# Ledger of designs, part 37: peptides against a protein of PDB entry 6B4J

Target 1, 315 residues: chain A of PDB entry 6B4J
Amino acid sequence: DITMQWYQQLQDASMQCVLTFEGLTNSKDSQAKKIKMDLQKAATIPVSQISTIAGSKLKEIFDKIHSLLSGKPVQSGGRSVSVTLNPQGLDFVQYKLAEKFVKQGEEEVASHHEAAFPIAVVASGIWELHPRVGDLILAHLHKKCPYSVPFYPTFKEGMALEDYQRMLGYQVKDSKVEQQDNFLKRMSGMIRLYAAIIQLRWPYGNRQEIHPHGLNHGWRWLAQILNMEPLSDVTATLLFDFLEVCGNALMKQYQVQFWKMLILIKEDYFPRIEAITSSGQMGSFIRLKQFLEKCLQHKDIPVPKGFLTSSFWRS

## One batch from the design tools (peptide; aimed at target 1 L226 V256 L264)

Design b1_p18_8_s1 (made by RFdiffusion4, then SolubleMPNN; from b1_p18_8, 7 letters changed)
Fold by OpenDDE base, seed 1:
Structure b1_p18_8_s1 (fold): chain B 315 residues (1-315), chain A 18 residues (1-18)
Amino acid sequence: as target 1 above (315 residues)
Amino acid sequence: SAKEKMQQMLETEPVVEE
């Protein structure tokens, strides 16, 4: 399976990255620990500062992240920080930056769906300039949300139940699995972030280049989902999240072909979702159905709430 | 069938329409 090979390659690359900076992470030296903490803060704080407030502020954040990844010194916590402070500094920063982008999907976007767009446009722009960060974003995303690949992890003989639950994307603490609503909320945030990344380009980059992970991956994702058996509540939830965020962009890009896909979803896939949906889970399916039927009726998919306008970039 | 044609279309990279 080509999709599973791609998944595994990204996971292997991520694991190899972790091994590369193991010396920095495992060091007992006080100076190395300080450098690690400074680099971690320099990588993650700018991402946490991303907001919908002003395009100028977003540009400052982008420039700071790009400068850090380019080996330039940046100000963090009142100190000058550079990846050159340690031979493993760049690999560590790339990994932690990618991890933080996915974490913003998991936490910030999960709670505030509109936050997907400013986070995604920075992530996309950084990915364009730093492809390794993009691969690590995918690796982190795929590990936390296998539905972003998409695939459904299978229980293997001899696997602990908790490990299987974690593979499915659940948080397990003190032998207690996360509540379904919290799980779906986090998965929704990550899918929404992904759906935003594949359609957005940094406006101050070289727009002549092809998007490093563009809307063709959105088409692939939809095709793969439709070729899979639906999961109760999960499929309906995430398909809605994806289409709400990137449906307008896919419609504009693929036009008639995209409408044929939506018809296929309505006619062939909805009955399959409904057949596995209990009365208590019908809310997610109804929301998806109503959204898609409205889009088909109007022959339009609305621009998602929080989409960055030209006025945002002038602020 | 129309369904088979649609499935085949989903298995191929879509053409960007201008």
Scores: peptide ipSAE 0.028, ipTM 0.697, DockQ to the pose 0.611
OpenDDE base, seeds 2, 3, 4, 5: peptide ipSAE 0.025, 0.026, 0.027, 0.026; ipTM 0.674, 0.668, 0.688, 0.669

Design b1_p18_8_s2 (made by RFdiffusion4, then SolubleMPNN; from b1_p18_8, 8 letters changed)
Fold by OpenDDE base, seed 3:
Structure b1_p18_8_s2 (fold): chain B 315 residues (1-315), chain A 18 residues (1-18)
Amino acid sequence: as target 1 above (315 residues)
Amino acid sequence: SAREKMREMLETEPVVEE
């Protein structure tokens, strides 16, 4: 399976990255520990500062992240920080930065869907300049949300139930599995972030270049989902999240072919979702149904709420 | 079926007709 090979390759690359900076992370030296913490803060704090407030602020954040990744010193916590402070500093920062982007999907976007767009545009722009960060974003995303690949992890003989639950993306703490609503909320945030990344380009970059992970991956994702048996509640939830965020962009890009996809979802895939939807899960199903019916009726997919406008970039 | 054919077609990246 090509998709599973891709998944595994990204995971292997991510694991290799961790091994590469193990010296920095495992160091008992006080200076190394300080450097690690400074680098971690420098990589993650700017991402946490991303907001929908002003384009100028977003540009400053982008420039700071890019400067850090470029080996330039940046101010963090009142200190000058550079990846050159340690031979493993760049790998560490790339990994932590990528991890933080995915965490923002998992946490911030999960709670505030509109936050997907400013986070995604920065992530996309950084990915364009630093492909390794992009690969690591995918690796982190895929690990936390296998549905972003997409694939459904299967229980293997001899596997612990908790490990299987974690593979499915659930958090398991003290042998207690995460509640379904919280799980879906986190998965939704990550899918929404991904759907935003694949459609957005940093406006101050070289837009003539091909998007490093563009809408073609959105088409692939949809195609793969439709070729899979639906999962109860999960498929309806994430399909809605994906289409709400990037449906307009996909419509503009693929036009008639995208509408054929939408019809296929409504006529062929929906009954399959319905068949596995319990009465307690009808909310996600109904939401998807209403969305598709509205889109088909109006022959339009609305621009998602929070989409960045020209006025945002002038602020 | 027409639906099966449609599904197969969707597995390939659509050619954007310019």
Scores: peptide ipSAE 0.034, ipTM 0.741, DockQ to the pose 0.537
OpenDDE base, seeds 1, 2, 4, 5: peptide ipSAE 0.034, 0.033, 0.033, 0.033; ipTM 0.749, 0.736, 0.738, 0.737

Design b1_p18_8_s3 (made by RFdiffusion4, then SolubleMPNN; from b1_p18_8, 11 letters changed)
Fold by OpenDDE base, seed 2:
Parts: structure tokens; sequence; C-alpha cells
Structure b1_p18_8_s3 (fold): chain B 315 residues (1-315), chain A 18 residues (1-18)
């Protein structure tokens, strides 16, 4: 399975990255601890500052992240911080930065769907300049949301239930599993972020170059989902989230091929979702139904709310 | 037929249509 091979390669790369900077993270030296904390803040704070307020502010954030990754000193917490302060500094920053982008999907986008676009355009632009950050974004995303691959983790004999729940993407604390609504909310945020990344290019980069992880991966994701048995509530929720965010872009890019796929979803796959949908899960099902019917009726998919306009970049 | 189409989608790179 090519998809699972790709998944495993990314996870292996992520694990190797962690091992590479373990000296920095496990150091008892006071200076190393200080450097670690400074680098962690420098990597994560700019991402948390991403907002829909102004394009100029977004550019400043991008430039700061890019400068940090390029080995240039940046101001963070009133101090000059550089990845050159430690031999493992760059690996650590790349990992923490990628982790933070995914966390913004999990938290910020989950609560505010429109936040997907400014976060995604920065992530895409950074990925274009720093491919390793992109691979680490995927690794973090896939681990937290296996449905972004997509695949469904299986329960194996001898596996602890809590470990299986975590593999499925649930948070488990004090032997209590996360509520289904909170789980789906987090998964939705991550899928929406991913759907935004694959369609957006940083406007101040070289847009003539191929997107490092473009809409072809959106096509692949849809095709893979359609070849899997639907999961109750999960499939209807995430399929809607994905199509709402990147359906317009896929429509514009693939035209007739996209519409053939959408018809296939409505006519052949949707009944399979219906068959496994309980009365208590009808909300996600109905939402997907209405979306598909509206899109097919109008022969159009709307531009998603929060999509970055030219006016945003002039602000 | 539907399954075949889905499988073909997995194995075929989408073509950009202008």
Amino acid sequence: as target 1 above (315 residues)
Amino acid sequence: DAIKKMQEMLNTEPVVEE
C-alpha cells in the first residue's frame, strides 16, 4: 500500500528528527535549557499570532519564521534568538514549528473555521522554502488525525484500549476518553487546515514553481476516502469539511473530472454513509447531503468563507 | 462500476482542465 508506506516514511522521519535533537531537549545544562526555551518560543509564538486582521501583519510573521529557519537572529521575548545557538537548534525549531501549525488546526481552526486560511497560507509558504517543515507538518497531522492520510487504525490483539483510542485520534486523560463532539471538532479543524494548505500559495513567493503539496493530494485524499468503508459520523463530517474548504479549488482545477467525482459521492458513496448513520448522527449526514445537493443543483461550489482576498493583502 | 471508477481515480493522476 503506497499510502501506508508514505505514512510510515513520514512518521519515521519525524521520529528520527526527535532523536536528532534529544541532546538539546534532555540537557541538564542551564544554558542549553535556556536555548531550548528561547527556540521553542521563537518557533511557536509567531504562529499563534497569525490572524485574519491584516495582510501586512501576516507578512511580518512569515518573514520572522523564515528568518529563524534561515539561521538569522530574530527577536523573541526581548532576546536575540538564533538556531545557530545549538547544533540541534534547527531540527528542534523545524519540529516545533510544524507541530504548532498542526496544533493551530486542532485548536484555532476547530473553533474558528475561517482561521484555516491565514494559517495555511503561511504554512504553505514556509513549506515551499523549507521542505522539511512540510514533511514534519504532514507527520504531525497524520499522527493526530489518521483520517488526513487517510486510513483507519485497527485494534490489534493485546493492544490497550487507551492506546487504540489515541491511535484513532482521541485524547485520553485519566482513563477518560474525549467526548465525540470534541473529537470531531478537532479532526474537523485539522482537515480544514489541510484542505486550505493544498490550495494556497504564499503570494510573495515564486508562484511559478509547483506547489510542494498541491491539489493533486486533494484528489488523492478524496479517491482514498471513497475507496474506504465509511465510518459513522466521522466520514460525513470530514468529507463535508474537506469539500467546503477546497471543493471550489478542486472544481476550478479539475473541471469535468471533479464533477464526475462529486456525482459519484452523491449517488454511490452517500447511500453507504446513510446506511451506517444513526438517528443521533443525522446532523453531519444532513449537512453533507444539503451541501452536495446544492453544489450539484447550482453546478458550483462556493468560495469558502474566510478565503483570503486581494483586499486582505493590501491591508 | 462505481468501485472501478473509484479505483481508477486512485491510480490516475488528475488532468488539469482549462
Scores: peptide ipSAE 0.031, ipTM 0.746, DockQ to the pose 0.891
OpenDDE base, seeds 1, 3, 4, 5: peptide ipSAE 0.027, 0.025, 0.026, 0.023; ipTM 0.731, 0.662, 0.689, 0.646

Design b1_p18_8_s4 (made by RFdiffusion4, then SolubleMPNN; from b1_p18_8, 9 letters changed)
Fold by OpenDDE base, seed 1:
Structure b1_p18_8_s4 (fold): chain B 315 residues (1-315), chain A 18 residues (1-18)
Amino acid sequence: as target 1 above (315 residues)
Amino acid sequence: DALEKMKEMLETEPVVEE
């Protein structure tokens, strides 16, 4: 399976990255520990500062992240920090930065769907300039949300139940599995972030180049989902999240072919989702149904709430 | 089945018609 090969390649690259900077992470030296903490803060704090407030502030954050990844010193916590402070500094920062972008999907976007767009446009712009960060974003995303690949992890003989639950994306603490609503909320945030990344480009970059991970991956994602058996509650939830965020962009890009896909979802895939939907899960199904019926009736998919306008970039 | 044929066609990124 080509999709599973791609998944595994990204996971292997991520694992190799972790091994590359293990000396920095495992060091008992006080100076190395200080450098690690400074680099971690320099990589993650700017991402946490991303907001919908002003385009100028977003540009400052982008420039700071790019400067750090370029080996330039940046101010963090009142100190000058550079990836050159340790031979493994760049690999560590790239990994932690990518991890933080995905974490913002999992936490911030999960709670505030509109936050997907400012986070995604920064992530896309950084990915364009630093392809390794993009690969690590995918690796982290795929590990936390296998539905972003998409694939459904299978239970194997001899596997612990908790490990299987974690593979599915659930958090398990003290032998207690995460509640379904919290799980779906986190998965939704990550899917929404992904759907935003594939359609957005940093406006101050070289827009003549091809998007490093563009809408063609959105088409691939939809095609793969439609060729899989639906999962109860999960498929209806994430398909809605994806289409709400990037459906307008896909419509503009693929036009008639996109509408054929929506008709296929309505006429063929909906009955399959319905057949596995219990009475307690009908909410997610109904939400998807109503969204698609509205889109097909109006022959339009609305621009998602929180989409960055020209006025945002002038602020 | 027309739906199955459509699924097969949709597995590949379509050519954008202008």
Scores: peptide ipSAE 0.034, ipTM 0.726, DockQ to the pose 0.512
OpenDDE base, seeds 2, 3, 4, 5: peptide ipSAE 0.034, 0.032, 0.034, 0.029; ipTM 0.717, 0.720, 0.720, 0.705

## One batch from the design tools (peptide; aimed at target 1 I210 N216)

Design b1_p19_1_s1 (made by RFdiffusion4, then SolubleMPNN; its pose is not in this set)
Fold by OpenDDE base, seed 1:
Structure b1_p19_1_s1 (fold): chain B 315 residues (1-315), chain A 19 residues (1-19)
Amino acid sequence: as target 1 above (315 residues)
Amino acid sequence: SERQKLEEELTEEALKKLF
C-alpha cells in the first residue's frame, strides 16, 4: 500500500533524526545540557506565542523561527541562541519545532478551534522554506493521530493492550486509558490543524510556488477515509472536523468533483456510520449529518470561523 | 486513482437531481 509506505518512510526519517541528535540529548555534560535546553526553548516558545491577535506579531514569530532554522542567532530567554552551538543543533531544533506544531494541534487547537489557522499558516510557511520540518510535522502527526494518514492500527499477536491503545492515539498513564471524549478532542485538534495547513500559504513568501503539502492531500485523505470501514465515534468526529476546516477550500478547488464526494458521503457512507453508532455516540453523527445537510441545501460550504482575512494581516 | 473511483460511483445525473 502506497499510503502505508509513505507513513513508514516518514516514521523512519523521524527515527533517523532522533538518532542523529542523540549525542546532544543524552549528554551528561552541563554545557551540552544548557545548549539543549536553550535550543528547545528557542524552537518551541515562538510557536506557543502564536495567536489570533495580530498579523504583525505572527510575522515576527515566523521571522524568528526562520532565522533560527537558517543558522542565525535569535534571542530566547534573554540569551543569544544559535543552532551552530552544537553540530546536532539544527536536527534537534527541526525535530522539536515540528513536534511543537503538532502539540499545538493536540492542545491549543483542541481547546480553541480558531487557533488552527494562525498556527497552520506559520507551519505552512516554514514548511515551504524548510521541507525537512514539514516531513517531521507529518511524522509526529501520523504517530499521534494515525487517522491523519489515514489508517487504522491493527492489534498484533502478543501485543499488550496498552500498546495497542497508544498506537490508536490514546494516552495511557498508570495503566489508565484516556477517556473517549478527551481522546477525540485531541484527535480533532490535530485533524483541524492538518486541514488548515494543507490550504494555507504564508502571504509574505513566493505564493507562485506549489504548496509543499497542498489540497491534493486533502482530497486524498477524504478518498481514503471513504474507502475505509468507519470507526465508531472516530470517523463521524474527524470527518466533520476536516470538512468544517477545509471543506470550503476543497469545494473551490474541486467544484463538481467535491460535490460528488459529498453526495457519496450522504448516500453511501452515512448509513455505514449510522450502523456502527450507538445511542451514546449519536452526538458526533448528528453533527456531521446536520453539517452535510446544510451544505447540500445551501450548495455552499461556509468559510470556517477563524479563517485569516486581509484585515488580520493589516493588524 | 481514488478520485476516479469516487467520480465513477456518482453520475452527473445524480448531481443534477440534488442541485
Scores: peptide ipSAE 0.024, ipTM 0.604, DockQ to the pose 0.066
OpenDDE base, seeds 2, 3, 4, 5: peptide ipSAE 0.023, 0.018, 0.021, 0.020; ipTM 0.576, 0.559, 0.548, 0.541

Design b1_p19_1_s2 (made by RFdiffusion4, then SolubleMPNN; its pose is not in this set)
Fold by OpenDDE base, seed 5:
Structure b1_p19_1_s2 (fold): chain B 315 residues (1-315), chain A 19 residues (1-19)
Amino acid sequence: as target 1 above (315 residues)
Amino acid sequence: SERQRLEEELTQQALKELF
């Protein structure tokens, strides 16, 4: 189907990117190894430094990442590092940077939901200036969280169970599958990051341009989710995560159409979720229920906690 | 681009199926 074609095209682009820098990654040359490590650190450390503390610090991080991607030298680990140090340096850095953004969703946002916004605004800003990074973000995100596409991987004859579990987004180590709570936590983080990216613009860029991957993709995501059979625990969890983060933005953008969709969720889709929810999964179900009821009652979706305000940018 | 076309088509299809 069209969804799988879109998914596969992004994955193919990501795979092609990996092939372009395989010489750098597989090199046994000491200098090449050093360059690889320096570039990897330069690409990933700034992302790990993103925090909710101050807008000024966030700007510094953004500028550093942008400089690196622009072929300018940056300081990393006490060294001057540039993508020009190797012909495959730019492709490698773009890939590792995109991977790191998604990893921050998987780890940092998963543990601290408010972290979605500062990470997302940097990612969005970088995406605007470096579209290839954005494509790679999607590729990494989709691979780790197929629900972000959305699609539900299917078990095929001859497939190993562990491979199927990995396709579903589970981590499998030493033939031990990840616990459901940890799985959902990681998926939540990635969905929240995505929901933040599609609504945020870097304030120091040309905001008059169209968002490279804006709220229309959020609208599409919701529509596609609602056209799919719900998955036990997963759908309730991620639908809540998505709506909590970007529901306010979608409400403002789509207005009456958004409320029609929300009513559809509550009246038609929610009972389908309920029908597949076991007693042990009531937490996610109840959370979604309460959220929907509050939003419909108040005719408003609150601005998500951690949303970046003007005061943040003046800090 | 082809991807943009696919994204637009996906959006239209999803909305048609929903509403």
Scores: peptide ipSAE 0.177, ipTM 0.815, DockQ to the pose 0.475
OpenDDE base, seeds 1, 2, 3, 4: peptide ipSAE 0.153, 0.175, 0.138, 0.165; ipTM 0.805, 0.815, 0.806, 0.807

Design b1_p19_1_s3 (made by RFdiffusion4, then SolubleMPNN; its pose is not in this set)
Fold by OpenDDE base, seed 4:
Structure b1_p19_1_s3 (fold): chain B 315 residues (1-315), chain A 19 residues (1-19)
Amino acid sequence: as target 1 above (315 residues)
Amino acid sequence: MEREKLEEELTKEELEKLF
């Protein structure tokens, strides 16, 4: 399976990246530890500062991240920080930056869906300039949310149950598995972030270039999801999240083909979701149903709440 | 280019399985 090969290649690249900066992460030297912490803060703090407040502030954050990745010194925590402070600094920063973007999906976007757009536009713009960061974003995303690939991890003989649960995307702490609602909330956040990334371009980049991971991947994701057997709660939840965030963009891009896809979802895929939905799990199914019925009735998918407007970029 | 073409071809094939 080409999709699984791609998944594995990204995971291998991510693992190789970790090995590359192991010297920095495992160093007992006080100076190396300080550099590590400074680099980690320089990579992650700007991402945590992303907000819907002003386009100008978002540009400052982008410029800071780009400068850091370009080997330029940046101010972080009152200190000048550069990836050149350690031979493994760039690899470490790229990895931690990518990890932080995905973490904002599972935390910030999970709680505040509109946060997907400012985070995603920065991620997309950084990905355009730094492809390795994009690959690492995918690697982190796929590992935490296999449904973003999409695939369903299988239990293998001899596998620990906890390891299987982690492969499914559950957090397991002290032998306690995450509650289903929290799991779905995190998965939703990551899918929403992904759906935003694939449609957004950094407005100050080279717009003549092709999106490094554009809407075609969104179309592929939908096609693959619909070719898979639905999972209880998961499929209905994530399909809704995806379509709410990028459905308008897909509609504009694929037009009649998009509407055929929506009809297919309603007529052919809904019965399959319904068949596996218990009475206690009807919430996600009903939400998806109502969304699609509304879209089909109005022959329109609304622009998602939080979508960045021209006025945002002038602020 | 090749990856994009492959992705587009795969996307079409996946769509043909749906429709």
Scores: peptide ipSAE 0.023, ipTM 0.564, DockQ to the pose 0.673
OpenDDE base, seeds 1, 2, 3, 5: peptide ipSAE 0.021, 0.023, 0.020, 0.020; ipTM 0.561, 0.555, 0.556, 0.559; seed 2 fails the geometry check

Design b1_p19_1_s4 (made by RFdiffusion4, then SolubleMPNN; its pose is not in this set)
Fold by OpenDDE base, seed 5:
Structure b1_p19_1_s4 (fold): chain B 315 residues (1-315), chain A 19 residues (1-19)
Amino acid sequence: as target 1 above (315 residues)
Amino acid sequence: SERQKLEEELTQEAWEKLF
C-alpha cells in the first residue's frame, strides 16, 4: 500500500530525527539542558503567539521562526538563541517546531476553528523554505491523527488495549481513555489545520513555486477517505471538518470534478455513513448532511470563517 | 475503479443538478 509506505517513511524519518538529537535531549550536562530548553522555547513560543489579530504580527513571527531555522540568532526569553549552540540544535528545533504546529491544531484549532488559518499560513510558508519541517509536520500529524493519512489503525495480536487506543489517536492517562467528544475535537482541529495548510501560501514567499503540499494532497485525502469503509462518528466528523475548511478551495481548483465528488459523497458514501451511525452519533452525521445539501442546493461552498483576507495582511 | 465508474455515471446527474 503506497499510502502506508508513505506513512511509514515519514514516521521513520521522524524517528531518525529524534535519534539524531538524542544526545541533546538525554544529556545530563547543565549547559546542554539549558541549550535544549532555550531552543525548545525559541521553536515553540513564536508558534503559540500566532493569532488572528494582525498580518504584521504574523509576519514578525514568521520571520523569527525562519531566522531561527536559518541559523541566525533570535531573541527568546531575554536571551540570544541560535541553533548553532549545539550540533544537534537544528534537528531538534525542526522537530519541536513541527510538533508545535500540530499541537496548535490539536489544541488551539480544536477550540477555535478560525485559528487554523493564521497557523496554517505560517506552517505552509515555513514548509516552503524548510521542507524537512513540513515532513516532520506530516509525521507528527499522522501519528496523532492517523485519519489525516488517512488510515484506520487495526488491533494487532498481542497489542495492549491502551496502545491500540493511542494508535487510534486517543489520549490514555492513568489507564483512562479520553472521552470520545474530546478525541473528536482534537482530531477535528488537526484535520482543519491540515485542510488549511494545503490551500494556503505565505504571501511574502515565491508564489511561482508549486505548493510543497498543496490541494492535490487534499484531493488524494478525500479520494482515499471515500475508498475506505466509514468509521463510526469519526468519518462524518472529519469529512465535514475537511470540506468546511478546504471545500471552497477544492471547488475552485477542480471545478466540475469537485462537484462530481460531492454528489458521489452525498449519493453513494453518505448512506454508508448512515448505516454505521448510531442514534447517539447523529449530530455529526446531520451536520455533514446539512452541509452537503446546502452546498449542492446553492451550487457553492462558502469561504470558511477565519479565512485570511487582504485586509488582514494590511493590518 | 468502481468509484471512477460511478463518478462517470454521475457526470450527467452532476450537470443536471449544477449546470
Scores: peptide ipSAE 0.043, ipTM 0.631, DockQ to the pose 0.050
OpenDDE base, seeds 1, 2, 3, 4: peptide ipSAE 0.027, 0.022, 0.030, 0.009; ipTM 0.606, 0.599, 0.616, 0.446

Design b1_p19_2 (made by RFdiffusion4)
Pose (drawn by RFdiffusion4):
Structure b1_p19_2 (pose): chain A 315 residues (1-315), chain P 19 residues (1-19)
Amino acid sequence: as target 1 above (315 residues)
Amino acid sequence: SADEEFSERLREEAEEHLA
């Protein structure tokens, strides 16, 4: 409940932001749409540019967003634009910027696991300089993936199925329901991004402040889901690609206590899945063992493939 | 406290990377 109460605090706090700019979106004038068009454009593209080439150019995207959020003018396609044009623009850009980070994790990181880090450092940096943006990220991240909270949505009695699948985060339309394959990845990329944000810190600017969403939330996440019964395919999958990304940082921080948590899922939580999962979906539960059978004996959890090296920063 | 200690290690790593 401590978590479910905190879960609601962010959600209805985001709905307050959906209404604070109410009128900027619900506007049909010509100029009214041009403004709504140029802001969302110059605020959600720099996030899409976030690449793995170098941290040298990765700073440009960070500065371009810091200037845009802090109110300074920003060079866009054609003429320069700024938030000072409209008082509602700031509380609007922070909304669309937050969704983009989770969205970049939704599509890109789900397919390309390594791009989770170059995106997370810009987000973990912007979260410091502007905490308001972070709560909005925790807002969107939580609804599109309630498994990141983590809370498994229970079945409310007397309700149709298509109503329930939407609560699980499946993308559904009038007649189309998102397959399970093209759904499981959308969740992987989200928590792989989440597992990266909590362990990374923006290097530049020399800040003595602390990580806004510390690695502590990585421990509670593993603990909060390992104390409850696992879902068949979702848990064994998400439980793996979270440890592959953040298992190295947790091993250093909570040295022995983290290992105890691992020798638990090896002999206490693995059986909790072997019966729950049918023979047609053991694919996830198998990767989870192949991951631990090594890590437990190697006494090491490999650094996530795609970690930003020193070469990446200087270069 | 654990976040502070972790942040300090990150800052030391950042100085090494940037140096």

Design b1_p19_2_s1 (made by RFdiffusion4, then SolubleMPNN; from b1_p19_2, 8 letters changed)
Fold by OpenDDE base, seed 1:
Structure b1_p19_2_s1 (fold): chain B 315 residues (1-315), chain A 19 residues (1-19)
Amino acid sequence: as target 1 above (315 residues)
Amino acid sequence: SVDREWQEELRKEAAEWLA
């Protein structure tokens, strides 16, 4: 399976990255610990500052992240910080930056769906200039949300139930599994962020170049989902999240092909989702149904709320 | 891959089905 090979390659690359900066992360030296913390803050704080307020502020954040990744000193926490402070500094920063983007999907986007767009456009722009960060974003995303690949992890003989739950994306703390609503909320945030990344380009870059991970991956994701058996509650939830965020972009790109897919979802795939949907899970199913019916009726998919306009970039 | 084959099927049938 080409999809699973791709998943494994990204996970292997991420693991190799962790091994590369192990010297920095495991050091008992006080100076190394200080450098690690400074680099971690420099990599993650700018991402947490991303907001929908102004395009000019977003550009400042982008420039700061790009400068850090380029080996230039940046101001963080009142200190001058550079990846050159340690031989493993760049690898560490790339990994932590990628992790933070995915965490913003998991946390910020999960709670505020419109936040997907400013986070995604920065992530896309950084990915264009720093491909390794993009690969690490995918690795983190795939590990936390296997449905973004997509695939469904399987229970293997001898596996602990808690480990299987973690593979499915659940948080398990003190032998207590995360509530389904919280799980779906986090998965939704990550899928929405991914759906935004694949369609957005940083406006101040070379937009003539091919998107490093563009809408063709969105098309692939939909095709793969439709070729899989639906998972209770998860499939209906994430399919809606994905289509709400990038359905308009996919419609514009693939036109008749997109509408064919949408009809197949409504006529062929919906009955399969319904067959596994319990009475307590009808909310997600109904939401998807109403969305698709509205889109088919109007022969249009609305631009998602929070989509960045030209006026945003002039602010 | 299954997804590529599925996409190709959609491309072939889309124009006819939506005409």
Scores: peptide ipSAE 0.040, ipTM 0.660, DockQ to the pose 0.032
OpenDDE base, seeds 2, 3, 4, 5: peptide ipSAE 0.017, 0.018, 0.035, 0.024; ipTM 0.557, 0.553, 0.646, 0.652

Design b1_p19_2_s2 (made by RFdiffusion4, then SolubleMPNN; from b1_p19_2, 10 letters changed)
Fold by OpenDDE base, seed 5:
Structure b1_p19_2_s2 (fold): chain B 315 residues (1-315), chain A 19 residues (1-19)
Amino acid sequence: as target 1 above (315 residues)
Amino acid sequence: SVNEKWQEELREEAKKWLE
């Protein structure tokens, strides 16, 4: 399976990255520890500052991240910080930056769906200039949300239940698995972020270049999902999230083929979801149903709420 | 990059579903 090979290659690359900066991570030297903390803050704080407030602020954040990744000194916490302060500094920053983007999907987007777009456009722009960051974003995303690949992890003989739960994307703390609603909320945020990344380009970059991970991956994702057995509650939830965020973009890109896909979802796949949906899971089911029915009836997929407009970039 | 390596294969896979 080429999809699983892709997944594994990304995970291997991520693991290799961690090994590369292990010296920085495990150093007992006080100066090295200081550098590590400074680099970590420089990589993550700008991402946390991303908001829907103003395009000008978003540009400043982008420029700061790009400068850091380019080996230029940046101001962080009142100090000048550069990846050149340590031989493993660049790898470490790339890894932590990518991790933070995914974490914003998991936390910020999960709670505020509109936040997907400003985060995604920065991530896309950085990915265009720094491909390794993009690979690491995917690696982090796939590990936390296997449904973004997509695949459903399987229980293997001899595996601990907690390990299996973690593979499924659940958080397990003190032998307690997170509640299903919290799990789905986090997964939703990450899927929404992904759906936003694949359709957005940084407006101040060279848009003539091919998107490093564009809508064709969205089409692939849908195709793969439809080729899988639906998972109770999860499939209905994430399929809705994905279509709500990038359905309009897919419609514009694939036109008639998109509508054929949507009809296939409604007529063939949706009944399969229904068959496995319990009475306690009707919320996600009904939401997907209503979305599909409205889209087919109106022959339109609405632009998602929070989509960045020209007015945003002028602010 | 790893993503670039697989991009072509992924595009070809996606095309099969456009038929």
Scores: peptide ipSAE 0.017, ipTM 0.573, DockQ to the pose 0.038
OpenDDE base, seeds 1, 2, 3, 4: peptide ipSAE 0.019, 0.020, 0.018, 0.008; ipTM 0.547, 0.564, 0.568, 0.298; seeds 1, 2, 3 fail the geometry check

